# Peptides against a protein of PDB entry 5D63: the designs that were tried, part 22

Target 1, 292 residues: chain A of PDB entry 5D63
Amino acid sequence: SLRRGIYHIENAGVPSAIDLKDGSSSDGTPIVGWQFTPDTINWHQLWLAEPIPNVADTFTLCNLFSGTYMDLYNGSSEAGTAVNGWQGTAFTTNPHQLWTIKKSSDGTSYKIQNYGSKTFVDLVNGDSSDGAKIAGWTGTWDEGNPHQKWYFNRMSVSSAEAQAAIARNPHIHGTYRGYILDGEYLVLPNATFTQIWKDSGLPGSKWREQIYDCDDFAIAMKAAVGKWGADSWKANGFAIFCGVMLGVNKAGDAAHAYNFTLTKDHADIVFFEPQNGGYLNDIGYDSYMAFY

## One batch from the design tools (peptide; made by RFdiffusion4, then SolubleMPNN)

Design b1_p10_1_s3 (from b1_p10_1, 5 letters changed)
Fold by OpenDDE base, seed 3:
Structure b1_p10_1_s3 (fold): chain B 292 residues (1-292), chain A 10 residues (1-10)
Amino acid sequence: as target 1 above (292 residues)
Amino acid sequence: GPQSGNTPLP
């Protein structure tokens, strides 16, 4: 089954993603097909899929930017019914906002069926143009129509996945203790992570003995990412990934505080030095403590 | 380069 997480949802037939127009929080805002740029945030095109307890393969889809939910207008089963953003809650019982999401016949893409109407989310005519209509449309689970097939590219990790990535890293001290702060984390591209670092003022900050040293830089970066998340997204129930580590060098005579994030494939961590904005596979320390 | 400033755990 599809895991809880944040997804970029791309059409299987054309290079178009499910986009909430202008990221607007207004009820009835059109959801449309729109072009996207790989390895970027794609602001209006991220969806938090929340599984409904005890209802197999059924989710709400919350737009990360607007905080509104994918909604089939009036729950109508008529082909061509608008799919819009609408206010809602993660565990709603409103069938207009409940979506059964299961693998398509090709075994890689998904189909998105409205729970009530049993119609499917359809990129009308497979139109690849920006603003193309997305609507509820008649269909079956088994048909191969690419207008109704969607790739779910996961843009987040669970706390368990993050923990596993850390555990695989060779630069973890035998005394390591990790503290998990959240349940699901949006993983940023390095370019965005770096931009947050730049905007924080840290590039202009000066190292000062004890009063503003490595731990201050690392915590300031964590705080900057947290604030960026709060300022950027209206949805709740997730965090932005940015970790803090304390580490000791191989000689055991020096310690350092630094940040870390996840690699693009989410399988590994990469260290980030907040004093200079560098990304490193080996920062020269083995972590004995992390919080993220 | 980056500077530390912490004392390692015993």
Scores: peptide ipSAE 0.044, ipTM 0.790, DockQ to the pose 0.797
Fold by OpenDDE base, seed 5:
Parts: structure tokens; sequence; C-alpha cells
Structure b1_p10_1_s3 (fold): chain B 292 residues (1-292), chain A 10 residues (1-10)
């Protein structure tokens, strides 16, 4: 079954993603097919899937940017019914905004069925052009029509997944204690993470003994990422991944504070030095504490 | 290079 998380949703037939046009929060904003760029944020094309309790395989889909929800216009079962962004809540009972999402017959892609109408999210005519219509359309779960098949590329991790990635890292001290602050984390591309670091002013910040030292740099980076998240996205129920670690060197005579993020495949962590913006697989310290 | 400044927490 599909896990709660943030997804980039790509058509199985053509290189087009489900896009909320202009990222607008206005009710009735068209959801359309649009091109995307790998390893980028794709701002208007991220969707938080929230599972509905006690309703199998059924979700709301919140656009991360606008904070509005995927909505089948009037809940109509007519082929060609518009799919739009519309105000809503994560656990709504409105069947216009409830989507049953299950694997297609190919075992890799998903189909997205409106709970009420039983029609499917369809990239009309498989049109790969920017702004192509996405609509509710008749179909069945077992059909192979790529217009109604979607890859759900996970762009976030749960706290448990992050915890597992940390646990696999060889640079964790035996006394390690981790503190989880949120439940789901958008994982940023390194380029975006670095840009936030640059915009924070940290590259120009002066190291000063005790008063603005390694812990201040590391916490300032986390604060900058948090602020970036708050300023960039209107959806709730997720955080932006940026960890803080305290570590001790092998000799046990020096300690350091630093950041970390996840690798592209979400399987491992990579250390980030907020004093110089470097990414390292080995920062020279073993972590005895983290919060993220 | 990066400078430290912390001590291990209990």
Amino acid sequence: as target 1 above (292 residues)
Amino acid sequence: GPQSGNTPLP
C-alpha cells in the first residue's frame, strides 16, 4: 500500500507530472500535466498523500505549494470532468477529494480513483505538452492505459526511515541518542540545501569562541531550513529535513556540532558542515546526539 | 577549516 508521504507524481506514458497550475491556492485552479526537471524541487508538482483512517488505500492529496487539495469537480462521473485544486482538509469526508490509490496491473505504477465517482485521474490523450488537461475518466483497475497510470516518486521520508538511515551509518557513537522532532520530512536536493545555506548568511558569519561557534552554526542552519520551509510551502503536516548532530572524535578530546541530510536514495545520511558548506561522508566525529 | 567548541553532553 502507498505510504503517507510527499510524492512527485509522473505519468507512466510520457514525461509529464501532475502540476497545480501556477501553484495557485484559488478554488478551481486547474491541475494539469507539466514537464519536470529531475533532481529539482518541482515546486507545483509535490503532493502530500494523507491516508484516511479505516478506508483502505484511500487518501487526500494536498498540493505542497498551495495547501489546496486535488478535487474532482462536482464529483461528476462524466469522462472529462475537471480535476482542480480546492480548499479542503487532510481528513475530509468530501468524496470529491478522496482518492483510492493502488498499484496498476503492471505492478510499478499506480492508478488514482476518485472515491465517489469511481473514475480515474487521466492525462487526457496522453498529451505531454505543458498545461495538458487532467480529468476524471472512466476506467478499470486492470486496464493498461498509460493515460491513467502514475509513478509515485517519494520525495520525503518518515521519521522511522530517517532513524534507520542514521542507524546504518558507521559514524555513530555507542552512546548515541536521537530525538525525532517531526513525522515526515521533505528531503531536499543538495543544490537547494546549499542555496538555503547561502541565503542564511552563514557563509559570511564569523566563528567566535563559545559565543558563535560550531553549535551556533549548526542550529542556525536548521533554523534557516525551517524558515525556508515555512516561507515556501502552504501545506502542513510535514517538515524539511535538516538534522543537527553533536559528535566526538576518535581520540575523545574534541567535540563538534554539525548538520546532516539524507542521500538521494534516502538510504544513508551525509554530513554537512555549516561553517563551509561542505558535504562529507566522514566528518571526523562520531555522533552521540542528534535531533531532526 | 571548521572549528569545534563543544564538549560532550552527559
Scores: peptide ipSAE 0.046, ipTM 0.796, DockQ to the pose 0.767
Fold by OpenDDE base, seed 4:
Structure b1_p10_1_s3 (fold): chain B 292 residues (1-292), chain A 10 residues (1-10)
Amino acid sequence: as target 1 above (292 residues)
Amino acid sequence: GPQSGNTPLP
């Protein structure tokens, strides 16, 4: 089953992603095929999949940027029916906004079926051009038509997955205690993470003994990421991943506060030094506390 | 380089 999370949804046939046009929050905004850049944020192309309780394999899909939901116009079963962004709620009973998402016959891609109409999300004619129509279309679960097959590239991690990544890291102290603040986290590309760091003013901040030292830098970075999240996205129900750690050196005579994020594959953590913007696999400390 | 400022664990 597809897990709750944030996904970049890419067509299986052509290099096109499901895009909410201009990221507009207006009801009826077209959802279209659009080109994307790998390993970037792809602002209008991120979707929060929220599983519906007691309805197998069925989700709402909320656009992260607009906060609106994928909606089959009038719930029509006619081939070519528009798929649009529309206001909604995560646990709606409106069948226009309920999508059954299961593996396709190839075992890698998914198909997205409207719960009410039983039609499938279709990149019409497999058109790879920007703004290409995405519509409800007749189909079956077992057919191989790539117009209706989608890769769900997971862009977020659950708190449990983040916890597991931390647990695998060799730079964790035996006394480690972790504190989870949220349930689901968008994981940023390093370039975006660095840009937030730059925009925070931290690169120009002066280290001062106790009054503005390592913990202030680390907490300021986390606060900056939090604010960036709030200012950038209209959807709710997720956070932006940015951790704070306290660590002790091998000699046990020095301690440090720093940040961390997840690697691209979400399997490991990488340390971030907010005093200089550096990414490190080994920051020289073993973490005894984290919150994220 | 970056500087620490926290008290180590006992």
Scores: peptide ipSAE 0.045, ipTM 0.791, DockQ to the pose 0.774
Fold by OpenDDE base, seed 1:
Structure b1_p10_1_s3 (fold): chain B 292 residues (1-292), chain A 10 residues (1-10)
Amino acid sequence: as target 1 above (292 residues)
Amino acid sequence: GPQSGNTPLP
C-alpha cells in the first residue's frame, strides 16, 4: 500500500507532473499537467498523501504549496469532469476529495480513483503541454492506458525511516541518543538546502569562542530551515528535514556540533558543516546525540 | 577549517 508521505506525481506516459496551476489557494483552481525539472523542488507539484483511517488504500491529497486539496468537481462521474484544488481537511468525509490509490496492472505505476465517483484521474489525451487538462475519466484498475497511470516519486521520509538511515551510518557513537521532533520530513535537494544556508547569513557569520561557535551555527541552520518551511508551504502535518548532531572525535578529546540531511535515495545521511556549507560522508566525529 | 567548541564526553 502507498505510504503516508509527500509525492511528486508523474504521468507514466509523458514527462508531465500533476500541477496546481499557479499554486493558487482559490477554490476551483485547475489541476493540470505541467513539465518538471528532475531533482528540484517543483513547488506547485508536491502532494501530501494522508491515509484515511479504516478506509483501505484511500487518501486525501493536499498540495504542499497552496494547502488545498485535490477535488473532483461536484463528485461527478462524467468523463471530463474537472479536477481542481479546493479547501478541505486531511481527514475529510467528502468523497469529492477522497482518492483510492493502488498499483496499476504494470506493478510500478499507480492509478488514482475518486472514492465516490469511481472514475480515475486522467491526463486528457496524454497531452504533454503545460496546462493540459487533468480530469476524472471512466476506467478500470486493469486497463493499461498511460493517461491514467502515475508514478509516485516519494519526496519525504518518516521519522522511522530517518532513524533507520542514521542507524546504518558508521559514524555513530556507542552512546548515541536520538530525539525525533516530527513525523514526516520533506527531504530537500542539496541545492535548495545550500540556498537556505546562504540566505540565512551563516556564510558571513564569524566563529567566536563559546559565544557563537559550532553549536550556534548548527542551531541557526536548523532554525533557518524551519523558517523557510513555514514561509514556503501552506500545508501542515510535515516538517523540513534538517538534523542537528553533537559528536566526539575518535581520540575523545574534541567535540563538534553539525547538521545532517539525507541522501537522494533517502537510505543514508550526509553530514553538513554549517560553518562552510560543505557536505561530507565523514565529518571526523561520531555522533552521541541528534535531534531532527 | 571549521572549529569545534563543545565539551567532549568524559
Scores: peptide ipSAE 0.044, ipTM 0.794, DockQ to the pose 0.775

Design b1_p10_1_s4 (from b1_p10_1, 4 letters changed)
Fold by OpenDDE base, seed 3:
Structure b1_p10_1_s4 (fold): chain B 292 residues (1-292), chain A 10 residues (1-10)
Amino acid sequence: as target 1 above (292 residues)
Amino acid sequence: GPKDGDTPLP
């Protein structure tokens, strides 16, 4: 079963992703095929999949940028029916916005079936051009047509996954205690993480004994990422991953506060030094406390 | 380089 999370949804046949045109929050905004850049944010192409309780394999799909939901126009079963962004809620009962998402016959890609109409999300004619029509179309679960097959590339982690990544890192102190602040986290590319750091003013901040030292830098970075998230995305129900750690060195005579994020495969953490913007696999400290 | 500025917890 597909897990709750944020996904970049890519066509199985051509290098095109499901895109909400201009990221607009207006009702009826077209959802279209559009090119994408791997390992980047792809702003208008991120979708939060929220599973519907007690309805097997069924989700709402919220556009992260606009905060609107994937919507089959009038719930029509007619082939060629527009798929648009439309206002909604995560746990709606509106069948126009309910999507059954299950593995296709190839066992890797998914098909996206409207719960009410039983038609499938279709990249019309497999058109790879920017702005290509995405529509509801007749089909079956077993068909091999790549126009209706989609890869769900997960761009987020659950708190449990983050916890697991931390737990297997070798730079964790025996006294470690972690505090989870949210349930699901968008994991940023390093380039975006660094840009937030730059925009925060931290590169120009002066270290000052006690009054603005390592903990202030680390907390300022966390705050900057939080604010960036709030300002960038209209959807709710997720956070932006940016952790804070307190650590002690091997000698036990120095302590440090620093940040951390996840690697692109979400399996490991990487440390981030907010005083210089560096990424390190070993920051020279073992963490005894984290919150993220 | 980066400075810690803190004392470890007991």
Scores: peptide ipSAE 0.045, ipTM 0.755, DockQ to the pose 0.778
Fold by OpenDDE base, seed 2:
Structure b1_p10_1_s4 (fold): chain B 292 residues (1-292), chain A 10 residues (1-10)
Amino acid sequence: as target 1 above (292 residues)
Amino acid sequence: GPKDGDTPLP
C-alpha cells in the first residue's frame, strides 16, 4: 500500500511528471505532463498523498506548491475528461478528488483511479511534450498501458523513518535523546539545502564567543529552513527536514552544536556544519541530543 | 574556520 507522503509522480512510459500548470491555485488549473530535472525540487510537481481513513488505498493528492487538490472535472467518466487543480481539503468526501492508488500489473508503477468515475489518470497519447494533456480515461487495473502507469518517487520521510536513520548512525552517543517536532518531512536535495544556507546570511556571520557561537549557527539554519518551507509551499501537514544536534567528542572534553539532513535514499543522515556549509559523514562528535 | 561553542557536556 502507498504510504502517506510527498511524491514526485512520473510517467512509466516517457520522462514526464504530473505537473500543476504554473503552480496556480486557481480552480480549474490544468494538470499536465511536464519535463523534470532529477535531484531537483521540481516545484509544481510535488504531491502530498493523504490516505483516507477506512477507505482502502484511497487518497487525496494535494499539490505542495499551490495547496490545491487533484480533481476530475465534474467527476465525469468520459474518456478525455480534464484533470485539474481545485480547492479542497485533505479528508474530503468529494469523489472528484478521491483517488484509489494501487500497484499496476508490473509491480513497480502505480495506477491512479478516480474513486467515483473508476477512470484512470492518463497521459493522453503518451505525449512527452510540456503541457501535454492529462485526463481521466477508461482502463482496467490489469492492463499494461504505460499512459496510465506512474512511478511514485517518495520525496519525504515520516518521523519514524527519520528516527530509524538516526538510530543506525555510528556517531550517536549512548545517552542520546531525540525529540520529534513533526510527522512528515520533505527531504531537500543538498543543493537546495545549501542554497537556503547561503540565503540565510550564515556564510557571512561572524563567530563570537558565546554570543553567537555553534548553537546560534545551528539554530539559525533550522530557522532559515523552517521559514523557507513556510514561504515556499501552500500545502500543510508536513515540514522541511533540518535537524539540530548537540554532540560530544570521543575524549569527552568538547561539545558542539550542528545540523543534519538525510541522504538521497533516506536511509542515513549526513551532518551539516552551519559555520562553513560543509557536509560530513563524521563531524567528530557523537550526538547526545537532537530535535528535528 | 569553524569553532566550537559552549554547549554543555552530557
Scores: peptide ipSAE 0.028, ipTM 0.718, DockQ to the pose 0.908
Fold by OpenDDE base, seed 4:
Structure b1_p10_1_s4 (fold): chain B 292 residues (1-292), chain A 10 residues (1-10)
Amino acid sequence: as target 1 above (292 residues)
Amino acid sequence: GPKDGDTPLP
């Protein structure tokens, strides 16, 4: 079953992603096919899949940027019915906004079926152009039409997955205690993470003994990421991943505060030094405490 | 380089 999370949804036939046009929050905004850049944020193309309790394999899909939901216009079963962004709620009973998402016949991609109409999200004619129509279309679960097959690239991690990534890292002290602050985290590309760091003013901040030292830098970075999240996205129910760690050196006579994020594959953590913006696999300390 | 501070030891 598809897990709750944030997904970049890519067509299985052509290099096109499901895009909310202009990221607009207006009701009736077209959802279209659009090109994307791998390993970037793809602002208008991120969707929070929220599973509906007690309804198997069924979700709402909230556009992360606009905070609106994928909506089959009038719930019509007619082929070619528009799929749009529309205001809604995560646990709506409106069948126009309920989507059954299961594996396609190829076992890798998914199909997205409207719960009410039983039609499928279709990249019409497999058109790879920007702004190509996405519509409800007749189909079956077992047919191989790539117009209705979608890769769900997970762009977020659960708190449990983050915890597991930390646990695998060799630079964790035996006394480590972690504190989870949220349930689901959008994982940023390093370029975005660095840009937030730059925009925070931290590159120009002066280290001062105790009054503004390593812990202040690390906490300021986390605060900057939090604010960036709040200012950038209209959807709720997720956070932006940015951790704070306290670590001790090998000799056990010095400590440091620093940040960390997840690697591209979400399997590991990478350390981030907020005093200089560096990414390191080994920061020279073993973490005894983290919150994220 | 990066500097420490008053961060406590475990």
Scores: peptide ipSAE 0.066, ipTM 0.800, DockQ to the pose 0.946
Fold by OpenDDE base, seed 1:
Structure b1_p10_1_s4 (fold): chain B 292 residues (1-292), chain A 10 residues (1-10)
Amino acid sequence: as target 1 above (292 residues)
Amino acid sequence: GPKDGDTPLP
């Protein structure tokens, strides 16, 4: 079953993603097919899938940028019915905004069925052009039509997944204690993470003994990422991944504070040095505390 | 290179 998380939703037939036009929060904003750039943020094309309790395989889909929800216009079962952004809530009972999402017959892609109408999200004519219509359309779960098949590229991790990634890292001290601050985390590409670091002013910040040293740099980076998240996205119910660690060296006579994020495959952590913007697999310390 | 600080030891 599909996990709660943030997804980039890509058509199985053509290189097009589900896009909320202009990222607008207005009711009735068209959801369209649009090109995307791999391994980037793709601002208007991220969707938070929130599972509905006690309703199997059924979700709301909140556009991360606009904070509005995928909505089948009037809940109509007619083929060609518009799919739009519309105001809503994560746990709505409105069947216009409830989507049953299950694997297609190919076992890799998903189909997105409106809970009420039983029609499927369809890239009309498989049109790969920017602004191509996405609509509700008749179909079946076992049909192989790529117009109705979607890859869900997961762009976030749960706190449990982050915890697991930390646990398998070799640079964790035996006394390690982790503190989880949130439940779901958007994982940023390194380029975006670095840009936030640059924009924070940290590259020009001067290290000063105790008054602005390693812990200040690490906390400032986390604060910068938090603010970036708040300023960039209108959806709620997730955080931006940026961890803080305290570590001790092998000799046990020196400590350091630093950041960390997740690798592209979300399976491992990578350390980030906020004093120089470097990414390292080994920062020279074993973490005895983290919060993220 | 980066510098450490007064971070408490375990």
Scores: peptide ipSAE 0.055, ipTM 0.778, DockQ to the pose 0.931

Design b1_p10_2_s1 (from b1_p10_2, 7 letters changed)
Fold by OpenDDE base, seed 1:
Structure b1_p10_2_s1 (fold): chain B 292 residues (1-292), chain A 10 residues (1-10)
Amino acid sequence: as target 1 above (292 residues)
Amino acid sequence: PALKIGGPVT
């Protein structure tokens, strides 16, 4: 079963992703195929999949940027029916915005079926050009047509997954206590994380004993990421991953506050030093407290 | 632990 989360949705046949045109929040904005750059944010191409309670394998798909939802125009079962962004809610009963998402016959890609019409999200003609039409189209779950097969590249982690990543890290103190602030986290590429750090003014901030020391830097980074998230995305129900840790050194005579994020594969954490913008696998401290 | 933090990067 597809997990709740944020996905970059890529066609199985050509290097094209599901894109909300211009990231517009207007009702009826076309959803189109568009090129993407691997390991980047791809702003208009991120979708929050929210599972519908008590309806098997069925979701709403909220565009992260616009806060609007994938919508089959008039719920029509006709081949070629437009798929657009439209205002909605995460747990709507509108079948135009309900999508059954299950594995295709190849076991790796997914098909996206409209709950009401039973037609499938189709990259028309497998067109790889920017702005190519995405439409509802007749099909079956068993067909191998790549026009209707999509890879769901997970761009987020649950709080449980983050917790598990922390638990696997060797630099955790025996007295560790973690505090979870949110349920789902968009994980940023390091380049984006670093850019937020730069834009925060922290690179020009002076360390001052107690009045603006390690904890102030770490909390300022957390606040900067939070503000960036709020300013960048219109969708709700997720946060941007940026943790704060307190750690003690091996000798037990010094403690430090720092940040952390997740590795590209989301399996591990990497430490971030907000005083210099460095990423480290070992920051020289074992964490006894974290909040994220 | 009740250990004051400060941790300037050098």
Scores: peptide ipSAE 0.152, ipTM 0.813, DockQ to the pose 0.455
Fold by OpenDDE base, seed 5:
Structure b1_p10_2_s1 (fold): chain B 292 residues (1-292), chain A 10 residues (1-10)
Amino acid sequence: as target 1 above (292 residues)
Amino acid sequence: PALKIGGPVT
């Protein structure tokens, strides 16, 4: 079963992703096939899948950027019916915006079926060009047509997954206490994380004893990421991953405050030093407290 | 007692 989360949704046949055109929040904005760049955010191509309670394998798909939802125009079962962004809510009862998402016959990709019409999200003709039509189209769950098969690449982690990544890190103190602030986290590429750091003004900030020292830097980074998230995305129900840690050195005579994020595969954490923008596998401290 | 949070880095 597909988990709640943020996904980059890529066609199984051609290197195209499901894209909300121009990231527009206007009702009726076309959803189209568009090229993507691996290991980048792909702004208009991120979708929050929210599972519908008590409806098996059924979700709303909220565009992270626009805050609008994938919508089958008029819920029509006609082949070629437009799929658009449209205003909605995560737990809507509107069948135009309800999508049953299950594994395809190949066991790796998914098919996206409209709950009402029972048609499938289709990259029309498998067109790999930017702006290619995505439409509702007749199909079956067992059909092997790659036009209707999609890879769901998870771009977020649950709080439980983040907790697990922290727990297996060797630089966690025996007294560690973690505090979870949110339920689902978009994990940023390091390049984006660094850019947020740069834009925060922290690179130009001067360390000053107590008045603006390591904890201030770490909290400022956390705040900057939070603000970036709020300013960048219109969807709700997720956060941007950026942790704060307090750690003690091996000698037990010094402590430090720093940040951390998740590695690309989401399996591990990497430490981030907000005073210099460095990423480290070992920051020289073992964490006894984190919040994220 | 709690350790004092540390100083600057490069």
Scores: peptide ipSAE 0.155, ipTM 0.820, DockQ to the pose 0.513
Fold by OpenDDE base, seed 3:
Structure b1_p10_2_s1 (fold): chain B 292 residues (1-292), chain A 10 residues (1-10)
Amino acid sequence: as target 1 above (292 residues)
Amino acid sequence: PALKIGGPVT
């Protein structure tokens, strides 16, 4: 089954993503097809899929930016029924906001069926234009119509996946202890991560012995990312990935505090030096402690 | 390890 996580949802037929218009939190805000830029944040096009306990393959879809939910207007089974953003909760019983998501006949894309109406999320006419209508439409699970097939590109990792990525890294000390702070993490592109670093003022901060040294820089970066997350997104139930590590060098005579994030494929970590904004595969230290 | 956290990057 589809895992809990944050997804960018792209049409299988044309380069269009499911977009909440203007990221508005207003009830009835249209959900539309819109162009996107790969490897960017795509602000209005991120959806948190929350699985419903004891209901097979069924989810709510919360827009990360607005905090509202994908909603089939009046739960109507009529073809062409609007799909909108609407206030809701992650574990609602409202069938207008419950979506059964399973693999399509091609084995790669998914179809999104409204739980109540049994109609499918449809990019009307396969229109690739910005603002193209997305609606509930009649269909079947085995149809090959690309208007109703969607790729779910995962933009987040679970704490377990992050833990696994850390465990695979060669720069982890034998005494390593990791502490997990959250359950699901949006993984930022490096460009966004760097911009947060710049906006934090850290590039202009002066290293000072003990009073503002490596641990202060690393914690300040963590705090800046946390604040950015809180200020940028209205949805709950996820965090922004930014770790802090303490490490010891190979000689065992020096220790350092630094940050880390995940690579694009989420399989590995990359170290980030908050004193200079550099990304490194080897920072020269083996981590004995992390929290993230 | 009981090491003091180090200084600036070079």
Scores: peptide ipSAE 0.145, ipTM 0.813, DockQ to the pose 0.475
Fold by OpenDDE base, seed 2:
Structure b1_p10_2_s1 (fold): chain B 292 residues (1-292), chain A 10 residues (1-10)
Amino acid sequence: as target 1 above (292 residues)
Amino acid sequence: PALKIGGPVT
């Protein structure tokens, strides 16, 4: 079954993603097919899938940018019914905004069925152009129509997944204690992470003994990422991944504060040095404490 | 450790 998380949703037939037009929060804003760039944020194309308790394989889909929800217009079962952004809540009972999401017959893509109408989210005519219509359309779970098949590329991790990634890293001290601050984390591309670092002013910050040293840099980076998240997205129920670690060197005579994020495949962590903006697989310290 | 000690890395 599909896990709770943030997804980039791509058509299985053409290089088009499910896009909320202009990221608008207005009711009735069209959801359309739109081109995307791999390994970028794709601002209007991220969707938080929230599973509905006790309703098998059923979710709301909240646009991360607008904070509005995927909505089948009037819940109509007619082929060609518009799919739009509309105000809602994560655990709504409105069948216009409830989507059953299960694997297609190919075992890799998903189909998105409206809970009420039983029609499927369809990229009309498989049109790959920007602004192409996405609509509810008749279909079945077992048919192979690529217009109704979607890849769900997970862009987030749960706190448990982050914890697991940390635990298998070789640069963790035996005394390590981790503290989880949130439940679900959007994982940023390094380019975006670096841009936040640049915009924070840290590249121009001067190291000063005790008054502004390694811990200040590491905390400032986390604060910058947190603010960026709050300022960038209208959806709730997730955070932006940026960790802080305290570590001790192999000799046991020095300690350091630094940041970390997750690798592209979300399977491991990579260390980030906020004093110089470097990404390292080995920062020269073993972490005895982290919060993220 | 109770205290963190370290100079600039750059």
Scores: peptide ipSAE 0.155, ipTM 0.813, DockQ to the pose 0.415

